# Peptides against a protein of PDB entry 6B4E, part 55

Target 1, 295 residues: chain A of PDB entry 6B4E
Amino acid sequence: TNFDKISKMFWHYKDKIAQIKQDIVLPIKKADVNVRNLLSRHKRKINPKFGQLTNSNQQLFKIQNELTQLINDTKGDSLAYHWILNFIAKAVVHQAETEVRVKPESALPLGKLTLYLLVQFPELQELFMARLVKKCPFVIGFTCEIDTEKGRQNMGWKRNNENKWEDNTSYDERMGGILSLFAIITRLQLPQEFITTTSHPFPIALSWHILARICNTPLNLITNTHFVILGSWWDAAAVQFLQAYGNQASKLLILIGEELTSRMAEKKYVGAARLRILLEAWQNNNMESFPEMSP

## One batch from the design tools (peptide; aimed at target 1 H209 N216 L252)

Design b2_p25_6_s4 (made by RFdiffusion4, then SolubleMPNN; from b2_p25_6, 10 letters changed)
Fold by OpenDDE base, seed 3:
Structure b2_p25_6_s4 (fold): chain B 295 residues (1-295), chain A 25 residues (1-25)
Amino acid sequence: as target 1 above (295 residues)
Amino acid sequence: ETLELDPELLELEEKLEKEFEEKLK
């Protein structure tokens, strides 16, 4: 693992967030009133769609089509188009922080929708990844110390209006939700209409990087959150990961589930205990995945 | 202190990283 490269990637996306604000978000505030009104209406129509997802593929396809139309309506103005995509990127991540957090299996329909949009609108890819890295650096296997305010900020910790850090449980759950979504995206196949014409924008190899990079992270930087997000990843993608990389995948799963948890046993992390349970379930041939969506 | 990855895992990691970098070009 080249940590210098990971750091460069992390800061690249941080810079991208700043660029998005400067080049997309702020300029729209000064845009033509008609454009602002259009975007306001579209925002109101788009935002509820993510909450309308169910375990139904039929419902998914309906929402995909509706969102596609709404996004296409903005293509006449490049700035408006990028603004709406950035809004979608933020909304998807927010949905992961809230809904997936409490219902991990909801990552599947959300992930399918997101993957579709990422392929249908390639400009969304950079916007989405930047938002993911900002909110959950674990998606690229980035870790830094959280003993400083800057470190906590870099790792996506939030402060409330009283400038108090969020509690550990809240942070862990949010990170788990976001990582679940990302994990799902990495293990999904492209929609049938794209499979022969487009490469997967966030392939299963990115899951490999997450696991490998965490394994190579200095142990003194490993926290309960690392185990929580690994557990979330496991539920979301472990089965498909094993299918993709076979024996090498198995080695990584053992490495995180057995060795990493053992090395950190003195910390008595709840997340580590859960990951151990997942490992044991796998060893007993009881590895589970999210249920497939209905037609 | 880090976990020790076996040579096969390291090799695969390097391969995948290279492929990813090439894709970004």
Scores: peptide ipSAE 0.125, ipTM 0.781, DockQ to the pose 0.909
OpenDDE base, seeds 1, 2, 4, 5: peptide ipSAE 0.058, 0.057, 0.045, 0.054; ipTM 0.694, 0.692, 0.674, 0.675; seed 5 fails the geometry check

Design b2_p25_7_s1 (made by RFdiffusion4, then SolubleMPNN; its pose is not in this set)
Fold by OpenDDE base, seed 4:
Structure b2_p25_7_s1 (fold): chain B 295 residues (1-295), chain A 25 residues (1-25)
Amino acid sequence: as target 1 above (295 residues)
Amino acid sequence: SLSEEIEELKAQVPKDIKELDEKLK
């Protein structure tokens, strides 16, 4: 694991967020009134779609089509197009922070929708990754110290209006939700219409790197959150991960489930305890995956 | 680019596997 490279990537996307604000978000505020009105209408139509997802593929396809039409309506103006994609990127991550955190299995329909959009609209990929890294650096295996305000900020901690940090539980749940979504995306197959024409934008290899990078993270930087997000990842992708990498996947699962938890046993992290339970379930041939969606 | 980064990450997996195997021996 090259941590310098990871850091470089982290800061690249931090810069990307700043660029998005300067080049997309702020300029649109000064755009033509017709453009602003269009985007306002589309925003209102798009935003509820993510909450309308269910365990139904039929419903998923409906929403995919609706979003596709709405996004295509903006293509006549490049700035508007990028603005709406950035909005979608933010909305998807927000959905992970709010819904997936409390209902992890909801990551599956959300992930399918997101993957479809990422392929259908390639410009969404950078916007989405930037938002993910900003909100949950764990998606690229980045970890820094959280003993400083800047460190906490870099790791995605939020402050309220009273400048108080969010609760540990809230942070853990948000990170878990976002990571669940990302994990799902990495393990999903491309939609049938794209399988032969394009490569997966966020393939299962990214899950490999999440696990590997966390395993190589200095122990003094490992927190309960690391175990929480590993547990979230496990629920979301462990089965498919094993299918993809076989014995090598098994080694990594043992490393995170047994070795990493054992090394951190003195901390008595709740997340670590859960991860150990997941390991034991696997050892007893009871590894579970999210239920498949209905037709 | 992101696409290039993804390709690099994909290519890194077999290297990581090798390193992992060596570490676990």
Scores: peptide ipSAE 0.447, ipTM 0.900, DockQ to the pose 0.962
OpenDDE base, seeds 1, 2, 3, 5: peptide ipSAE 0.405, 0.396, 0.377, 0.382; ipTM 0.880, 0.872, 0.879, 0.873; seed 3 fails the geometry check

Design b2_p25_7_s2 (made by RFdiffusion4, then SolubleMPNN; its pose is not in this set)
Fold by OpenDDE base, seed 4:
Structure b2_p25_7_s2 (fold): chain B 295 residues (1-295), chain A 25 residues (1-25)
Amino acid sequence: as target 1 above (295 residues)
Amino acid sequence: SLEEEIEELKKEVPKVIEELDKKLA
């Protein structure tokens, strides 16, 4: 693992966030009133759609079509189009932070919707990844120290209005939620309509990258959060990961579940304990995945 | 040995990742 490259990638996306603000968000505030009104209306229509997802493919397809139409309505204005996509990127990540964190299985319909949109609207890919990296650097296997304020900020820690850091549990859950979504996206197959014409924008290899990079992270930087997000990833993608990489996947699962947890045993991380339980379940031929969606 | 296998695994990067890293660098 080349951590210098990972760092460069991290800062690339941080810069992208700044660029988005300067080139997309701020300019729209000065745009024609008609454009602003259009976007406001679309925003109001789009935002609730993510919460309307259920474990139903029929409902998913309905929402996909509705969102597609709403997004297409903005294509006549490039700035408006990119603004809507950026809004969607933020909304999806927000949904992961709020809903998926408490109901991990909800990542499946959300992930399917997101993957569909990423393929339908390729410009969403960079916007979405930038938002993911900003909120949860773990998605690219980036880790830095959190002993400094800047380090915590880089790792996605939030402060409240009183300048107090969020509690550890809240941070862990948010990171877990976001990573669950990303993990799901990486292990999903492209919709049938795209499978022969388009490459997967965030393939299962990205899951490998996450695990491998975490395993190569200096132990002094490993926290409970690392184990929490690994557990979240496990629930979301372990089955499909094993299917994709076979024996090599098994080795990596053993590495994170046994070796990494053992090396950090003195810390008594609750996330590590959970990961060990997941490993044991797998060893007992009881690895579970999220339930499939209904027709 | 298992240790050797683990070390080798840590170095293993899928081709797709390498390509993506190059693109994003």
Scores: peptide ipSAE 0.038, ipTM 0.591, DockQ to the pose 0.082
OpenDDE base, seeds 1, 2, 3, 5: peptide ipSAE 0.029, 0.028, 0.035, 0.027; ipTM 0.663, 0.633, 0.680, 0.637

Design b2_p25_7_s3 (made by RFdiffusion4, then SolubleMPNN; its pose is not in this set)
Fold by OpenDDE base, seed 2:
Structure b2_p25_7_s3 (fold): chain B 295 residues (1-295), chain A 25 residues (1-25)
Amino acid sequence: as target 1 above (295 residues)
Amino acid sequence: SLKEWIEELKKQVPEDFEKLDQYLS
């Protein structure tokens, strides 16, 4: 694992966030009133769609079509188009932080919707990835120290209006929610209409990178959060990961489930304990996946 | 280290590690 490369990628997306603010968000505030009105209306229509997702594929397809139409309405103005995509990127990640964190299985319909949009609107890919990395650097296997304020900020820790850090449980749950979404996206197959014409924008190989990079992370940087997000990943993608990479996947699952947890046993991390339970369930042929969506 | 972990895994599962080594390196 080349950690310098990962760091460069991390900061690339940090720069991208700044660029988005300067080139997309701020300019729209000064744009033509008709453009601002259009985007305001579309924002109000788009925002509730993510909360309307259920375990129904029929409902998913309905929402996909509605969002597609709304996004297409903005294509006449490049700046408006990119602004609405950036808004969607933020909204999806926010949904992961708030809903998926408390109901992990909701990552499946959200992930399907997101993957569809990422393929349908390729310009969303960089916007979405930048937001993911900013909020949850674990998606690219990036880790830094959190002993400093800057370190915590880099790892996505939030402060409230009283300038107090969020509690550990809240941070862990948010990271788990975001990682669950990303894991789901990586293990989903492309919709039938795209499978022969488009490559997967965030394929299962990215899940491999997450696991491998965490395994290679210096032990002094490993925290409870690492195990929490690994557990979230496991619930979301372990079955499909094994299907994709077979015996090599098994070896990597053993590395995180057995070896990494053992190396960190002295810390008595709750997340590590849960990961060991998942490992044991797998060893007893009881590995589970999220239920498939209904028609 | 991961290298040490891999060596330990080889004792448990003495199989082909070409792909694993490639992705973990």
Scores: peptide ipSAE 0.105, ipTM 0.799, DockQ to the pose 0.090
OpenDDE base, seeds 1, 3, 4, 5: peptide ipSAE 0.027, 0.021, 0.040, 0.022; ipTM 0.623, 0.558, 0.636, 0.582; seed 1 fails the geometry check

Design b2_p25_7_s4 (made by RFdiffusion4, then SolubleMPNN; its pose is not in this set)
Fold by OpenDDE base, seed 1:
Structure b2_p25_7_s4 (fold): chain B 295 residues (1-295), chain A 25 residues (1-25)
Amino acid sequence: as target 1 above (295 residues)
Amino acid sequence: SLSDYIEELKKEVPEKEKELDKYLS
C-alpha cells in the first residue's frame, strides 16, 4: 500500500469539492431566472425519487427512467447539467447517511439506481466520488489522525451549529451507511444494456483496495469506526467478493476478521466484536448476503 | 503455525493490490 498515493487521491477529491462549489454551485446562483427556475423544479421532482425505492426491480426501472428524463432536460446547458448531477450526487450520499444507516439492505436498490446513473451520465462519476470521499474517506482506504479539529474534519466528522462534534455512535453509523452503498456499487454487475459496451466505473477491485489499505494502516490510527465500516462492507459485499477473487479473497477476509481484530483486542471495540461474529458465521458456512430484489 | 500462516497472508495482500492498481490505471 502506497499511502502517499492514497493521500494524493484524498486531497484531489477535496480540491474537487472546492472546484465544484466555485465552478458549478456558485455560478448557477447568478444564472438567468429561467435556468434557476428550471433547476428548482427539477430538484423538487428528483429529490423524492430516492425515497420511493423499494425491493422491486420494476419500481427501480420506473425511477431510472423518470430520472433519466429529468436529467436529459438539462443537457442543453452545460452548467445546468453539471449542477443537477452534483445535486444527485449529494442526494444519494445523503440517502446513505440517513436511510441506509438504519436499514443497510436498502443499499441494494439505491446502489443499483446509482450505478445505472453513473453509467448513463459519466460526468456524475467524478462528482459522486468527490462527495463520497469528502463524507467518508474510508471508501478509498484513507485514514488520518483525529486528535485535531482538522483531522476530524478530514475524516468526515460533523459539527453542529454550536461547534459540538457529533457523537461517536452517530459518526460510526453514518460511515457505515455510506460504505454500505459504495460496497454494493462495487459488487453489482452492470445493467444488461451496458455490459458489453461499457466498463464498470467502480469495480470490485475497489473493495479490495478498501480492505487491503485498512489492513496496512498503522495500528495507532485504527479506531472502532474502521471495524464498523468493515462490518458494513462484509454484509454488503463479502459473498460477491469471495466469488470474484476466490482464495485470495478468503485470505483477506481472514486478515480483517481474525488478525486485525486480534491485534486490537485490548481496545474492546464493539465494531471488532461484530466483525468477529461475521467471521465465525462464515467459518460455519453461514455467510449471508442481502436478499435479491423482486422482478 | 497459525502465526506463520498469517504472516504469509500479509505478504500476498500487497502484491495483489499492486496488480489491481495496474488494472485500474
Scores: peptide ipSAE 0.059, ipTM 0.692, DockQ to the pose 0.154
OpenDDE base, seeds 2, 3, 4, 5: peptide ipSAE 0.028, 0.017, 0.017, 0.021; ipTM 0.593, 0.601, 0.617, 0.657; seeds 2, 3, 5 fail the geometry check

Design b2_p25_8 (made by RFdiffusion4)
Pose (drawn by RFdiffusion4):
Structure b2_p25_8 (pose): chain A 295 residues (1-295), chain P 25 residues (1-25)
Amino acid sequence: as target 1 above (295 residues)
Amino acid sequence: SILDDEKTITEEEIEEQLEELEEKF
């Protein structure tokens, strides 16, 4: 892995976040009353819909239809359309760092909803990917030191209610949750309405890049967070990763489960212990996936 | 998109990457 290229990719998405603020978010303050009213009303209607998802496909379709109508209502104004898509991208990532953090299997219905929106509204793709990378750089394999304040900001760290950094556990759980959503999306087939006509925007090869880049990361930059996101990724996508790459995926899963954990054993990282358990469960023919969605 | 190069991967590229990882670990 050429980590200079990974850094260039990271800063490309960081620049995109800045461009979104300059060209989508700030100009909306100057939009006419019809646009402001529509966006104010629609953002209120959109916000709770992500938490109304359940394990039921019928409920997923209902929410997809409700959101499609609300988004289509904004298409008459390109700026309002891009603003509401940016709002949705932020809301989906926030849902991942909150609800998926507590309930990892909720990444499955949220991933299906997000993937549907990503192909129904393709302008969402760049907005969503930039948001993921800003909030969880591990999705592209970016890692930097966190000894400095800027490094902590680069890696997606947050502060609590007193300018102190959130504890390591809170950060690790958030990163797992965000990365679990992206991991679901990379292993999902497109919905039937699009599978016959459209290329998957974030395919399974992006999961290969996450694993390979963590395994190629200098060991002095590895933290408990790398093991936690790999475990979250495993729960969300390891079965499909094997279906896609076979013996090559097996070699990579062994590398992360046996070798990456062994090299970092003195650190006694909690996430490394869980990743070893997942490796042993697979070796005992008991690899799990999230239960498929109910009717 | 910057990810267009990474949305697919060949068998040869995967073999090279795995060989490098075996050497490392």

Design b2_p25_8_s2 (made by RFdiffusion4, then SolubleMPNN; from b2_p25_8, 9 letters changed)
Fold by OpenDDE base, seed 3:
Structure b2_p25_8_s2 (fold): chain B 295 residues (1-295), chain A 25 residues (1-25)
Amino acid sequence: as target 1 above (295 residues)
Amino acid sequence: SILDEYRTISEEEIQKQLEELEKLY
């Protein structure tokens, strides 16, 4: 594994976040009052829509159409357009951190919506990836030490108002929520209207990279969180991953589920125990996926 | 773009990565 490449990608997107702030967020604050008012109104209309998702495809399509219209209304001003997309990227990740973390199956409708938007508005792709990497470096299989302040920050740890780090459970759940969403996106098929015209922006190959890179991570850097997010990924995408890569997928799942967990057995990580349960379920031909959405 | 490059993985690369991992474990 070329760790330099992983690090390069990580820092690329960290830099992208800084660029977004400089080139999109800050300039809008100085923009014409009419533009700012427009964006404020659109933000208020857009934000609640992510929480309005249900297990209904009909509801999903409604929200897709509404968001599409709202975003299109901003295309007359490039800066406004990019600002709205950046807002959406942030909102989607936030939804993963708050809702998906407690209800992983909610990643499915959110993922479908997100994938639609990523294809419909290609400029969202870099914005979204940057936000994902910042919040959850696991999405690209990046890991660093967390025994330093900078290390924890790089791995997406948050501090509260008292400058205390969030508790391990909160961090694990947030990372799991984000990773669940990302995993879902990687395993979803493109909407029918895009299948023949566009390639998948975040294809199943990205899941391969996550698993392979985690499996190659130095053992001294492996934490409970790694196993938690692997479990989240498993629930979200393991079935489709096996369908995509067959025997090669099987080998990698065994490496993660059996070998990596075995190597870390002395740590008695709760996440690892759960991952072993998932592995066993698979071995017993009882691998489950999220339920399909209703019409 | 970095993302464009990252979106693709060849069969050869998959096999290579698996072999390396199998040696590691």
Scores: peptide ipSAE 0.677, ipTM 0.965, DockQ to the pose 0.907
OpenDDE base, seeds 1, 2, 4, 5: peptide ipSAE 0.675, 0.673, 0.676, 0.675; ipTM 0.965, 0.964, 0.965, 0.964

Design b2_p25_8_s4 (made by RFdiffusion4, then SolubleMPNN; from b2_p25_8, 10 letters changed)
Fold by OpenDDE base, seed 4:
Structure b2_p25_8_s4 (fold): chain B 295 residues (1-295), chain A 25 residues (1-25)
Amino acid sequence: as target 1 above (295 residues)
Amino acid sequence: SILDEYRTISQEEIDEILAELEKKY
């Protein structure tokens, strides 16, 4: 594992966030009032859509079409278009932090919607990845120490208005929610209409990198959160990951599920215990995916 | 782009990664 490459990618997207603020978010505040009003209206229409997702493909397709229309309405102004995509990127990640956090299976419809949008609007890809890395650097397998304020900030820890760090449970759950969404996206098939024309923007290979990089992370940097997000990933994508990489996938899953957990046993991490349960379920031929969506 | 390079992984690279990890554990 080339840790320099991982760090380079991390900081690339951190810089991208700053660039987005400078080149997209701030300029819109000074844009023509008509443009600002348009975007305000669109924002109000778009924001509820993510919460309207259900386990229904029919409902998904409806929302896809509605969002597509709303986004297309902004294409006449490049700045407006990029602003609305950035808004969507933020909204999707926020939905993962809130809804997927408490209901992991909701990652499936959200992931399908997101994947559709990523393909339909390619400019969303860099915006979305930047937001993901900022909020949850685990999506690229990045880990740093959290013994410093800067380290915690880099790893996506939040502070409240009193400058107090969020509690460990809140952080773990947020990271798990975001990672669940990302894992789902990586294991989803492209919609039929795109299979022959477009490559998957966030393919299953990205899941490989996550697991491999975490597995190769220095043990002194491994925390309960690592196991929590691995468990979240497992629920979301383990079945499809095994299908994609076969024996190689099995080896990696054993490394994280058995070997990594064993090396960290003295810490008695709750997340590690859960991951062990998932491993055992797999060993007993009882690995399950999220339920398929209804028609 | 950095993401384009990241999106692909070869079978050889997978095997190399696994070999490295197996040495660690």
Scores: peptide ipSAE 0.698, ipTM 0.966, DockQ to the pose 0.920
OpenDDE base, seeds 1, 2, 3, 5: peptide ipSAE 0.694, 0.694, 0.696, 0.696; ipTM 0.966, 0.965, 0.966, 0.966

## One batch from the design tools (peptide; aimed at target 1 A205 A212 N247 K251)

Design b2_p26_1 (made by RFdiffusion4)
Pose (drawn by RFdiffusion4):
Structure b2_p26_1 (pose): chain A 295 residues (1-295), chain P 26 residues (1-26)
Amino acid sequence: as target 1 above (295 residues)
Amino acid sequence: SEEEELFEEIEHLEHLINQELLEELE
């Protein structure tokens, strides 16, 4: 892995976040009353819909239809359309760092909803990817030191209610939740309305990049967070990763489960212990996936 | 072609792989 190229990719998405603020978010303050009213009303109607998803496919379709109508209502104004898509991208990532953090299997219905929106509204793709990378750089394998305040900000750290950094556990759980959503999206087939006509925007090769880049990261930059997101990724995508790459995926899973954990053993990282358990469960023919969605 | 390029990313790490375990998993 050429980590200079990974850094260039990271800063490209960081620049995109700045461009979104300059060209989408700030100009909306100057939009006419019809646009402001529509966006104010629609953002209220959109916000709770992500938490209304359940394990049921019928409920997923209902929410997809409701959101499609609300988004289509904004297409008469390109700025309002891009603003509501940016709002949705932020809301989906927030849902991942809250609900998926507590209930990892809720990443499956949220991933199906997001993938559907990503192909129904393709302008969402760049907005969503930039948000993921800003909030969880591990999705492209970016890692930097966190000894400095700027490094902590680069890696997606947050502060609590007194300018102190959130504890390591809170950060690790958020990163796992976000990366779990992206891991589901990379291993999902497109919905039937698009599977016959469209290329998957974030395919399973992106999962290969995450694993390979963590395994190629300098060991002095590895933290408990790398093991936690790999465990979250495993729960969300390891079965389909093997279906895609076979013996090669098996070699990579062994590398992360046996070698990466062994080389960092003195750190006694909690996530490394869980990744070893996942490796042993697979070796005992008991690799799990999230239960498929109910009717 | 894309798969070959992806496989090259971890090829230098293949000497670290537990071959006995890989064979049992086959």

Design b2_p26_1_s1 (made by RFdiffusion4, then SolubleMPNN; from b2_p26_1, 12 letters changed)
Fold by OpenDDE base, seed 3:
Structure b2_p26_1_s1 (fold): chain B 295 residues (1-295), chain A 26 residues (1-26)
Amino acid sequence: as target 1 above (295 residues)
Amino acid sequence: SLEEELESEFAHLLSKINEELLKKLS
């Protein structure tokens, strides 16, 4: 029954992607030329902003303000507004797939920016989550068989121009990058301006669900990727997760780090070996988090 | 299942957290 619920959630977001295409993306192509030109200009201004993030909070705030203004300029037209938010959702996930995958700590400024936008523009939440689930079903703890084309597609595998699946390393890194971003978002505090007026849209509880659902996934469906994304999650959020849930968090970390890795030891997954190292570091009081951002 | 147990435990924990947050906001 629990797996049925997860599956329903997965397909809900898949349907949402189809709806977005039908109700937002395609209609804009037929919209007034002035609207299309406006959105084109805004797209060109918005897209570089995500790559301009650094480890500086000052730079983050600058970009937040710039994006806020650009998005607000579209609010006079509901369709344009939703289109620009959908574009942002796609751009953020793309940034995770490309930059965060090679530099996981870059998820922190990207996550802070994303969380700010999610709160400032609530309509972004469903658009963003739908994109996340499509690209990386692990964000909701969904897993299916990948022995079929449809199964691989559902799990976010890509094919190249030669109709060949991406290599395992590329897939693992992309999934790790996306999961790192999501993990960061779940463990971040709301900006001070929102903390008393708004609930966190993707709270740390969602990290709990990821870990718990993976732990309960049938072992025959567990792959190296599962351990890779757990490792990515660990680097991104384990410290804050422990702070949030204390002993309960500890139990769950032991389950993924010790029990799950042990159950899959015969597979000799590289991701599992890394997760064991992370567990050992924690046991030796050497658990590390990403460096805090500078002023 | 392990998931159900963890979710149950989590729900309990979340309830406590929410109560604490509500107290802070009140």
Scores: peptide ipSAE 0.034, ipTM 0.614, DockQ to the pose 0.095
OpenDDE base, seeds 1, 2, 4, 5: peptide ipSAE 0.031, 0.029, 0.054, 0.027; ipTM 0.609, 0.658, 0.682, 0.632; seeds 2, 4 fail the geometry check

Design b2_p26_1_s3 (made by RFdiffusion4, then SolubleMPNN; from b2_p26_1, 12 letters changed)
Fold by OpenDDE base, seed 5:
Structure b2_p26_1_s3 (fold): chain B 295 residues (1-295), chain A 26 residues (1-26)
Amino acid sequence: as target 1 above (295 residues)
Amino acid sequence: DLLEKLESEISHLYHLVNEELLKKLE
């Protein structure tokens, strides 16, 4: 693991966020009134779509088509197009923070929708990844100390209006929700219509990166959150990960489930305990995945 | 060192994958 590279990647996306604000978000406020009105209308139509997802593929396809049309309506203006994609990126991550955190299996339809949009609109990829890294650096295996305010901010901790940090449970759940979504995306196959024409933008190898980079993270930086997101990842992608990498996947799962948890046993992390339970379930041939969506 | 052992194990896993996968796995 090259941590310098990871850090550079992290800061690249942090810079990207700043750039997005400067080059997309702020300029649109000064754009033509017709453009602003268009985007306002589209925003109102787009925002509820993510919450309308169910375990139905039929519903998924409906929403895909609706969003595709709405996004295409903005392509005549590059700034408007990028603005709407950035809005979508933010909305998807927000959905992960709010809905997926409490209902992890909802990551599947959300992930399918997101993957479709990422492929259909390639410009969304950079915007989405930047938002992911900002909100949950774990998606690229980045970790820093959280003993400072800056460190906490870098790791995606939020403050309320009173400048009070969110509680540990809330942070853990948010990170878990976001990571669940990302994990799902990495393990999903491309929609049939794209398999022969496009490469997967966030392939299963990125899950490998997450696990490996966490395993190589200095132990003094490992927190309960690391185990929570590993557990979230496990629920979301472990089955498919094993299918993809076979015996090597098994070794890595044992490494995080047994070795890493053992190394941190003195901390008595709740997340670590859960991860051990997942490991034991797997050892008893009871590894579960999210249920497949209905037609 | 416990960390070194983990790093070694992860490194070992990297070397066991095919070259194409290695390109993707840093």
Scores: peptide ipSAE 0.030, ipTM 0.637, DockQ to the pose 0.082
OpenDDE base, seeds 1, 2, 3, 4: peptide ipSAE 0.021, 0.026, 0.021, 0.028; ipTM 0.583, 0.618, 0.597, 0.641; seed 3 fails the geometry check

